Peptides against a protein of PDB entry 4GXB. Designs and how they scored, part 5

Target 1, 277 residues: chain A of PDB entry 4GXB
Amino acid sequence: VPTEEVSLEVLLSNGQKVLVNVLTSDQTEDVLEAVAAKLDLPDDLIGYFSLFLVREKEDGAFSFVRKLQEFELPYVSVTSLRSQEYKIVLRKSYWDSAYDDDVMENRVGLNLLYAQTVSDIERGWILVTKEQHRQLKSLQEKVSKKEFLRLAQTLRHYGYLRFDACVADFPEKDCPVVVSAGNSELSLQLRLPGQQLREGSFRVTRMRCWRVTSSVPLPSGSTSSPGRGRGEVRLELAFEYLMSKDRLQWVTITSPQAIMMSICLQSMVDELMVKKS

## One batch from the design tools (peptide; made by RFdiffusion4, then SolubleMPNN)

Design b1_p8_4_s1 (from b1_p8_4, 5 letters changed)
Fold by OpenDDE base, seed 1:
Structure b1_p8_4_s1 (fold): chain B 277 residues (1-277), chain A 8 residues (1-8)
Amino acid sequence: as target 1 above (277 residues)
Amino acid sequence: MTFENPVF
């Protein structure tokens, strides 16, 4: 691709647009630095954020596709898809809420975390009770961003990434689930017929390994997920989990976001490794 | 691709 100056749109979690002038040859870090400069985010805080490729749904919700890698050219990565549905999003890229303390010390960092958290609550990624919601709204009306975040940090699924509804083979075959990644786990929410909402927690430290597979269903096979045409690519994330003492079992999630789930697992593992060091 | 977990 010839090196040219282009305007690139990067979205915040709340849909706020940040326009940056970059080169088509700029790598992910170069674009991230340009976004940081536009926002007046200090250089020492850039590492707490990443650029993600997402698909914007009709309702304005984001379906995360993958994290942009260091070697990628964000302009090329997004434009090569030839669809306006695909966007680049800036989001925090750590899991431990302890790192919020570093980011919150800066006004811009605080604003970014606040905007992301508000959005995550509004989208139902963070689970809140009625009373908690009242408290959060009161703090939002007062624009008390620090207090808002401190309360939010105590909430269920704070800092989690929520995926689109998909299918798993646990606890039963072809079970509809909603997967969320955070706090060194995959959370699987499910509702079986006639049952209450259940949540299964799969801690990363109990996963021996995981894999992503791609397959094309045979035309005769009814094994395609509902709504997928015959011959559509099926992505699966499978992990081998320590269910009990000396008992490993494979769990398989069928999802178009299997790659993103794998990226989250790797990212959580990497963060745990850093803390162990 | 299979990933082995070092924190297992």
Scores: peptide ipSAE 0.566, ipTM 0.966, DockQ to the pose 0.972
Fold by OpenDDE base, seed 4:
Structure b1_p8_4_s1 (fold): chain B 277 residues (1-277), chain A 8 residues (1-8)
Amino acid sequence: as target 1 above (277 residues)
Amino acid sequence: MTFENPVF
């Protein structure tokens, strides 16, 4: 791509648009620095955030496709898809809420975490009771951002990334599930007919390995997955999990977001490795 | 592609 100056749109979690002037040849870090400068985010806080490629849904929700890598050119990565549904989103890129303390010390960092958290609650990524929701709304009305975040940090699935509804082979074959990644785990939520909501928690420290596979279903294969056309690429995330002492079992998730799930697993592993060092 | 987990 010829090097030229372009306007690039980067979204916050709440859909706020940040327009930055960058070169088509600028790599992910260059674009991230431009976004930080536009927001007046200090340089020492840039490392707590990343750029993500997402698909914007009809309801305005974001389906995370992947994290942009360091060598990528964000302008090329998003425009090459030739669809206005694809966006670049700025989001925090750490899992341990202890790192919120560093980010919250700065006004801009605080605002970014607040906007993300409000959005995650509104989208149902963070699970709240009616009473908790009332408390959060009261704090939001008072614009008590620090208190809002402190309360939010105690909530179920705070800091998790929620994926689109998909299918897993656990607890049974072709089970509809909602997967979320956070707190060094994959959470698989399901509701079987006539049953209460169930959750399977798969801790990363009990995963021996994982893999992403891509396949094209044969025309004769009953794609039991509602909404997948014949001949569409199937992505799967499979992980080998220590279910009990000396018992390993493969769990397979069929999802267009399998790559993003794998990126989350690697990111959680990397963070755990840093804590062990 | 398979990833081995170093924190297992």
Scores: peptide ipSAE 0.567, ipTM 0.966, DockQ to the pose 0.973
Fold by OpenDDE base, seed 3:
Structure b1_p8_4_s1 (fold): chain B 277 residues (1-277), chain A 8 residues (1-8)
Amino acid sequence: as target 1 above (277 residues)
Amino acid sequence: MTFENPVF
C-alpha cells in the first residue's frame, strides 16, 4: 500500500468514535500514540492500553478477534478484511486491578476506565446482582466515576474479557459454554438443560501448556454446527490442565475466537511473570 | 502452535 495520509476510526469500548489522521504506513504504536494525543492521554499512560481488532455484531456488541501486534499496520489490518464489520477498538491492556490506580490518577485515564466499565456491565461481561446494579446506577447518575470504579472492582468478572458463546469438551463433549478470561483464569460458564448455571474455573498457573489449532471439517461430517458454511475453518484452543494431584487432562474449546483466547492466556502469563520479577 | 507455560 502506498504511504498516504488517511483518516482512521478507532472506537472506545462504548462505541465512541475517535478519528485520527495517520499514515497508511504507521505501525500499531504510531496509531496508539495518535489516539492518545487525540484523547489528551499522557504518554506515561499509553502503555496501559492496546488496540484490538474486533468484529461488530448486529446488536452493536464487539467480538474480539485479536490484539494488534507491534509490527502491524492498523489501517492495512482492518481494511484488508474488506468488511465494514471489522473495527479497531482501544481497551485497557492489563489484568490486575491494582494498575487501575495508576490510570485513575489522570482525568482522561479515569474517563477511559469508566466508559469501558460501564460498557462491560451493560454487555453483561461484569456480573451484577439487582442491588449492585441499583448502586452502580446511583453512582452513574451522580457522575461519581472514582466511586463507581471502586465498587465495580469488587464485582464478579471485573476486568474480564467475555467471548461469544462457543463449545467445549468439558465437562462433557459438545457442551455449549461462555468463556471469559481474567484474573489469571479462564472461566467456562454453562447451563445444561434443567440445571443451574455452572462455572468451571481454570487457573493459568495450573495449565502446563496450551495450543491453537485450525482444521477444515470434511464435508460429510454430521457435526456441522448450525450456521457454519461447508469448508469453514474450525479454530480450537486446547490446554493441558492439572485437574488434581498428578492428573493432567486436556480441555478443548472450539471457537472462532481461539486466537484471542490464546493471546489472553499469554498476556496473563506475561503479567504474572512481571509481578514475580 | 503450542505454548509452554513458565508459571506452571
Scores: peptide ipSAE 0.566, ipTM 0.967, DockQ to the pose 0.928
Fold by OpenDDE base, seed 2:
Structure b1_p8_4_s1 (fold): chain B 277 residues (1-277), chain A 8 residues (1-8)
Amino acid sequence: as target 1 above (277 residues)
Amino acid sequence: MTFENPVF
C-alpha cells in the first residue's frame, strides 16, 4: 500500500470511536501512540494497552480475533479484510489487577479502565450478583469511577476476556463451552443438559504446553453444523494439562478464536515470567 | 505450532 495519510477508527471497549490520522505505513506502536495522544493518555501508560483486531457482531459485541503485533500495519490489517465488521479495539493488555493502580492514577487511564469494566459487566464478561449489580449501578450513577473499579476488581472474572461460545473435548467430546481467559487461567464454563452451570479452571502454571492447529474439514456428507459454512477452516487450541500428580491430559478447544486464546496464554505466561524475575 | 510453557 502506498504511504499516505488516512483516517483510522479505533474503538474503545464500549464502542466509543477514536479517530486518528495516521500513515498507512504506521506500525502498531505508531497507531497506539496516535490513539494515546488523541485520548491524552500519557506516554508512560501506553504500555498498559494494546490494539486488538475484533469482529463486531450484529449486536455490537466484539469477538476478539487477535492482538495486533508490533510489525503489523493496523490500517492494512483491518482494511485488507474488506469487511466493515472488523474493527480495531484499544484494551488494557495486562492481567494482574495490581497494575490498575498505576493506570488509575491518571484521569484518562481511569476513564479507559472504567469504560472497559462497564462494558465487560454489561456484556456479561464479569459475573455479578444482583446485589453487586445494584452497588455497581449506584456507583455508576454517582460517576464514582475509582470506587466502581475497586468493587469490580473483587468480582468474578474481573479482567478476563470472554470468548464466543465454542466446543471443547472436556469434560466430554463436543461439549459446548464458554471460555474466558484471565488471572493466569482459562475458565471453561459449561452447562450440560439437565445440569447446573459448571466451571473448569485450567491454570496456566499447570499447562505444560499448548498449540494452535488449523484444519480444513473434509466434506463429510452429513452433519453440516448449520453455522459453519462449507470449507471453513477449523481452528483448535490444545493444551497439555497437569490434571493430577504425574497425569497429563490434552484438552482441545475448537474455536475460531483459538489464535486469540493462544495469544492470551502467551501474554499471561509473559506476565508471570516478569513477576518471577 | 507448539508453545512450551516456561512457568510450568
Scores: peptide ipSAE 0.569, ipTM 0.967, DockQ to the pose 0.943

Design b1_p8_4_s2 (from b1_p8_4, 5 letters changed)
Fold by OpenDDE base, seed 5:
Structure b1_p8_4_s2 (fold): chain B 277 residues (1-277), chain A 8 residues (1-8)
Amino acid sequence: as target 1 above (277 residues)
Amino acid sequence: MVFENPVF
């Protein structure tokens, strides 16, 4: 692609649009810096955020596709998909809520975290009780951003990334699940027929390894479920999990977001490595 | 590709 100056739209978690003028040849960090500059986010806070490729659903919700890598050209990455549903989103890229303290010290950082958190609650990524919801709404009405975040930090799945409904082979084969990544775990929420909502927690520190696989289902004469078009690529995330002492078991998640799940795992591992050092 | 977990 020839180097040209272009206008690139980057969305915040709440759908707020940030327009930046960049070069088509600008890499992810260059674009991120441009977004930061546009928002007046200080340079020392840029590292707490990343650019993500997402698919915007009809309801305005974001399905995270992947994190943009350093070598990527965000303009090319998004435009090459030739679909307006794909967007670039700015989001915090750390998992430990302790890092919120650094970000919240800055007005712009505070606003970004607040906007993201409000959106995550509204989208049901953060789980709230009725009473908590009332408290959050009260704080939101008062625009008490710091207090709002402090309360939010105590909530279930705060800082988690929620994925689209998918399928896992745990606890049973072809189990419908909602996967969320955060706090150094994958949370698998499931509702089996006639049962209450259950959650399985898979801590990253108990995953020996993981892999992403891509396969094309063979046209087996068996009635393919009507919704999967013939020949669609099936992505799976499989991880080997320490279920008990000396007992490893593979867990497989079938999801179009398997790549993003893997990126989350790697990101959580990386953060844990930093903390260990 | 298999990713080995260094924090396992």
Scores: peptide ipSAE 0.552, ipTM 0.964, DockQ to the pose 0.969
Fold by OpenDDE base, seed 2:
Structure b1_p8_4_s2 (fold): chain B 277 residues (1-277), chain A 8 residues (1-8)
Amino acid sequence: as target 1 above (277 residues)
Amino acid sequence: MVFENPVF
């Protein structure tokens, strides 16, 4: 793509649009800096955020596709898909809520975290009781952003990224699950027929390894699941998990977001490594 | 590609 100045739309988690003028040749960091400047986010806080490629669903929900890498050209990455459903989203890129303290010290950082958290609650990414929801609404009405976040930080799946419903081979084959990544784990929520909601927690520290694979399903005469078009690439995330002492087992998640899940795993691992240093 | 976990 020839180098030219373009207007690029970057969304916040709540769908707020941030328009930035960038070059088509600007890399991810350049675009991120432009977004930060537009928001008046200080330079020292830029590193707490990343740009993500997402697919916007009909209901306005975001399906995270991947984090944009340093070498990427965000304008090209999003426009090359030739679909308006693909968007670039700014989101916090750390997992430990302790880092919220650094971000919250700045008004813009606080606003970003607040907007993200509100959105995550509204989307059901953060799980709340009725009482907690009432408290959160009260704080929201008062526009008490710091107090809102402090309460939110205590909530189940705060800071998690929730994925679209998918399938896993755990606890049984072809089990419908909702995967969430956060707090150095993958949480698999499932409801088997006639059973209560169950959650499987897979701590990253008990994953020996993981992989992402892509395959093209052979035209099997069997009824394609209604949601997969003929010839769609099947993505899988598989990880080898220490289930018990000296017992490793592979768990496989079939999801179009397998790449994003892997990115989350790597990101959580990276953060843990920093803490160990 | 298999990613080995250094924090395992």
Scores: peptide ipSAE 0.550, ipTM 0.963, DockQ to the pose 0.937
Fold by OpenDDE base, seed 1:
Structure b1_p8_4_s2 (fold): chain B 277 residues (1-277), chain A 8 residues (1-8)
Amino acid sequence: as target 1 above (277 residues)
Amino acid sequence: MVFENPVF
């Protein structure tokens, strides 16, 4: 691709648009630095954020596709898809809420975390009770961003990434689930017929390994997920989990976001490794 | 590709 100056749109979690002038040859870090400069985010805080490729749904919600890697050219990565549905999003890229303390010390960092958290609550990624919602709204009306975040940090699924509804083979075959990644786990929410909402927690430290597979169902096979045409690519994330003492079991999630789930697992593992060091 | 977990 010839090196040219282009305008690139990067979205915040709340859909706020940040326009940056970059080169088509600029790598992910170069674009991230340009976004940081546009926002007046200090250089020492850039590492707490990443650029993600997402698909914007008709309702304005984001379906995360993958994290942009260091070697990628964000302009090329997004434009090569030839669809206006795909966007680049800036989001925090750590899991431990303790790192919020570093980011919140800066006005811009605080604003970014606040905007992201508000959006995550509005989208139902963070789970809140009625009373908690009242408290959060009160703090939002007062624009008390620090207090808002401190309360939010105590909420269920704070800092989690929520995926689109998909299918798992646990607890039973072809079980509809909603997967969320955060706090060194995959949370699987499910509702079986006639049952209450259940949540299964799969801690990363109990996963021996995981894999992502891609397959094309045979035309005669009814094994395609409901709504997928015959011959559509099926992505699966499978992990081998320590269910009990000396008992390993494979769990398989069928999802178009299997790659993103795997990226989250790796990211959580990496963060745990850093803390261990 | 299978990813082995070092924190297992």
Scores: peptide ipSAE 0.548, ipTM 0.963, DockQ to the pose 0.966
Fold by OpenDDE base, seed 4:
Structure b1_p8_4_s2 (fold): chain B 277 residues (1-277), chain A 8 residues (1-8)
Amino acid sequence: as target 1 above (277 residues)
Amino acid sequence: MVFENPVF
C-alpha cells in the first residue's frame, strides 16, 4: 500500500468515535500512540490498552474478531475486509483488576475504564442483580466513576470478554453455549430445556494445551450449527482439560471467534507467567 | 497448531 496520510476511526467500548490522522504504513503501536495522544492518555498507560478488530452487529454490539498484532497496519487490516461492519476498538488488554489501580490514577484512564465498564454492564457481559444495577445507576447519575468501578470490580464476570452464542461438545454434543474469557478461565454458560442456567468454569491452569482448527464442512455434513450455511469455514477451539486427577478430556468449542478465544487464552497465560516471574 | 500451556 502506498504511504499516505489517512483518517482512521477508532471506537471506544461505548461506541465513541476517535478520529486520528495516521499514515497507511503506521503499525499498531503507532496508531495506538495516535489514539492516546488524541485522548490525552499518558504514554506510561498506553501499554494497558490494545486495538482490536471487531465486527459491529446490527444491535451495535461488538463481536471481537482478533487483537491487532504489533506488525500489523491497522488501516490496511480494517479496510482490506471491504465491509463497514468491521471496526477498530480500543479496550483494556489486561485481566487482573489490580492493574485498574494504575490506570484509575489518571483522569483519562479512569474515563476509559468507566466507559468500558458501563458498556460491559449494558451489554450483559458483567452480570448484575437488580439491586446491584440500582446501585450502579445511582453512582452513574452522580458521576462517581471511582466508586462505580470499585463496585463493578466485585461483580461476576468483571473484566471478562463475552463471545457470541456458539456450540460446544460439553457437557453434551452440540450444546448451545455462551463463552466468556476472564479471571484466567473460560466460562461456558448454558441453559438446557427446562433447566436452570448452568456454568462450566475451565481454569487456564488446568488446560494442558489448546488448538484452533479451520475446516470446510462437506455438503453431506449436517451443519448442526444454527445459521451456518453449507460450505462455510468452521472454526473450532479445542482444549485438553484436567477434569479430575489424572483425567484429561478434550473440550471443543465451535465458533467464528475461535481465534479470538485462543488469543485470550494466550494473553491470560502470558499475564500469569509475568506474575510468576 | 497446538499450543502447549506453560502454566499447566
Scores: peptide ipSAE 0.549, ipTM 0.963, DockQ to the pose 0.967

Design b1_p8_5_s2 (from b1_p8_5, 5 letters changed)
Fold by OpenDDE base, seed 5:
Structure b1_p8_5_s2 (fold): chain B 277 residues (1-277), chain A 8 residues (1-8)
Amino acid sequence: as target 1 above (277 residues)
Amino acid sequence: EIVFENPV
């Protein structure tokens, strides 16, 4: 692609649009810096955020596709998909809420975290009780962003990324699940027929390894899951999990977001490695 | 297929 100046739209988690003038040849970091500059986010806080490729659903929800890599060209990455449903989103890219303290010290950082958190609650990524919801709404009405975040930090699945409903082979084959990644775990929420909502927690520290696979189902052999077109690529995330002492078991998640799940796992692992060093 | 080993 020839180097040209273009206007690129980057969305915040709440759908707020940030328009930046960049070069088509600008890499992810260049675009991120441009966004930061537009928002007046200080340079020392840029590293707490990343650009993500997402698919915007009809209801305005974001389905995360992947994190943009360092050497990618965000303009090319998003426009090459030739679909307006794909967007670039700015989101915090760390998992430990302790890092919120660094970000919250800055007004812009605080606003970004607040907007993201509000959105995550509204979208059901962060789980709240009725009473907690009331408290959050009260704080939101008062625009008490710091207090809002402090309360939010205590909530279930704070800082998690929620994926679209998918299928896992745990605890049973072809079990519909909602996967969320956060706090060094994959949370699998599931409801078996006639049962209450259950959550399985898979801590990354108990994952020996994981893999992403892609396959094209053969028309003749596999019952096409209702809604998947013939010949669609099937993505799977499988991880080998230490279920008990000296007992490893593979768990497989079938999801179009398998790549993003893997990215989350790697990101969580990386963060843990930093903490150990 | 891409396999990731977990160092942690």
Scores: peptide ipSAE 0.473, ipTM 0.953, DockQ to the pose 0.907
Fold by OpenDDE base, seed 4:
Structure b1_p8_5_s2 (fold): chain B 277 residues (1-277), chain A 8 residues (1-8)
Amino acid sequence: as target 1 above (277 residues)
Amino acid sequence: EIVFENPV
């Protein structure tokens, strides 16, 4: 693509639009810096955020496709898809809530975390009781962003990324599940017929390895994956998990977001490695 | 197919 100045739209988690003027040749970090400048986010806080490619659903929710890599050209990455459904989103890119302390010290950082957290609660990514929801709403009405975040940090699945409904082969074949990534785990929520909601926790520290596969189903084959058409490319994330002492078992998730799930796993592993060093 | 080994 020839180098040209263009207007690029970057969304916050709440759908707020940030328009930046960039070059078509600007890499991910260049665009991120432009967004930071537009928001008045200090340079030392830029590293706590990343740009993500997402698909905007009909209800306005975001289906995360992948994190934009350092050497990508965000303008090309999003426009090459030739669909208005695809967006670039700014989101925090760390897992440990302890890093919130660094970000919250700055007004802009605080606002970004607040907006993201409000959105995550509204979308059901963070799980809240009725009473907790009341408390959060009260704090929101008072515009007490710090107190709001401190309460939110204690909530179930705070800091998690929630994926679209998909299918897993655990605990049984073709089981509908909702996967969330956070706190160094994959959480699989499922409801079997006639049963209560169940959650399976798969800690990253008990995964020996994982893989992403891409396949094309046979024309005569049916898909059990919700929303997937026949003949469409099927993505799977499989991980080998230590179920018990000396017992490894493969768990396979069939999802269009398998790549994003893998990116989350790698990101959580990387953060754990930093803590160990 | 892409396989990732976990160091942790």
Scores: peptide ipSAE 0.470, ipTM 0.953, DockQ to the pose 0.888
Fold by OpenDDE base, seed 1:
Structure b1_p8_5_s2 (fold): chain B 277 residues (1-277), chain A 8 residues (1-8)
Amino acid sequence: as target 1 above (277 residues)
Amino acid sequence: EIVFENPV
């Protein structure tokens, strides 16, 4: 691709648009630096954020597709899809809320975390009670960003990524689930017929391994994935989990976001490895 | 098929 100067739109979690002038040949880090400069985010905080490829749904919600890798050219990556539904999003890229302390020391970092957290609550990624919601709204009205974040950090699924509804083979075959990744786990929320909402926690430290598979169903075969027709690509994330002492069991999630889920797993593992160093 | 082994 010829090197040309282009305008690239990068969105924040709340949908705020950041326009940057970059080269088509600029790699992910170059674009990230351009975004940081536009926001006046200091260089030492750039590493706490990443660029993600997302699909914007009709309701304005973001379905995360994958994290952009270092070698990628964000302009090419997004434009090659030839669909306006795909966007580049800036989001924090760490899991441990302790790192919020570093980011919150800077005004711009604080604003980014605040905007992201507000959005995550509004979208139901962070789970709140009625009373907690009232408290959060009060703090939001006062624009008390630090206090807002401190309260938010205590909430269920703070810092999690929530995926689109999909299907798992656990606890039962073809069980509809909502998967969320965070706090070194995959959380599977499900409601069986006539039952209350249940949440299963799969800690990454109990996963021996995981895999992503891609398959094309046979024309005569039934598609287990909701909304997919015959012949469409089916993605699955499977992980081998230590259910009990000396008992490993495979759990399989069928989702178009299987790749993103695997990226989250790897990212959580990487962060844990850094903490052990 | 790509399998990722977990070091942790």
Scores: peptide ipSAE 0.470, ipTM 0.952, DockQ to the pose 0.870
Fold by OpenDDE base, seed 3:
Structure b1_p8_5_s2 (fold): chain B 277 residues (1-277), chain A 8 residues (1-8)
Amino acid sequence: as target 1 above (277 residues)
Amino acid sequence: EIVFENPV
């Protein structure tokens, strides 16, 4: 693509649009800096955020595809897909809520965390009771952003990334699940017929390894699941997990977001390594 | 197939 000045749209978690003028040749960090400047976010807080490629669903929700890497050209990465459903989203890119303290010291940082958290609650990424929801709404009405965040930080799945419904081979084959990544774990929520909602927690520290595979299913006469056409690429995330003492077991998740799940695992591992240093 | 080893 020739180097040209373009207007690039970057969305916040709540769908707010940030328009920035960049070059088609600008790398991820250049675009991130442009977004930060547009928002008046200070330079020392830029590192707490990343740009993500997402697919906007019909309901306006975002399906995270992957994190944009440093060498990428965001304009090219999004436009090369030739579909308007793909967007670039700004989101915080750390897992430990302790880092919120650094970001919250700045007005713009506080606003970004607040908007993201409100959106995550509205989308059901953060799990709340009826009473907690009432308390959060009260704080939102009072525009008490700091108090809102402090309460939110105590809630289940605060800081998690929630994925679209998919399939796993745990606890049984072809089990429909909702996967969330956060707090150094993958959480698998599932409801089997006639059973209550169950959650399996897979801590990253008990994963020996993980892998992402891409395959093209052979045309089988069996009715492919609704939404996957003949010859569509199947992505899987598999991890080898220490289930008990000296017992490793592979768990496989079949999802179009397998790459994003792997990125989350690596990101959580990286953050843990930084804390141990 | 790409396998990621976990250092933690």
Scores: peptide ipSAE 0.471, ipTM 0.953, DockQ to the pose 0.890

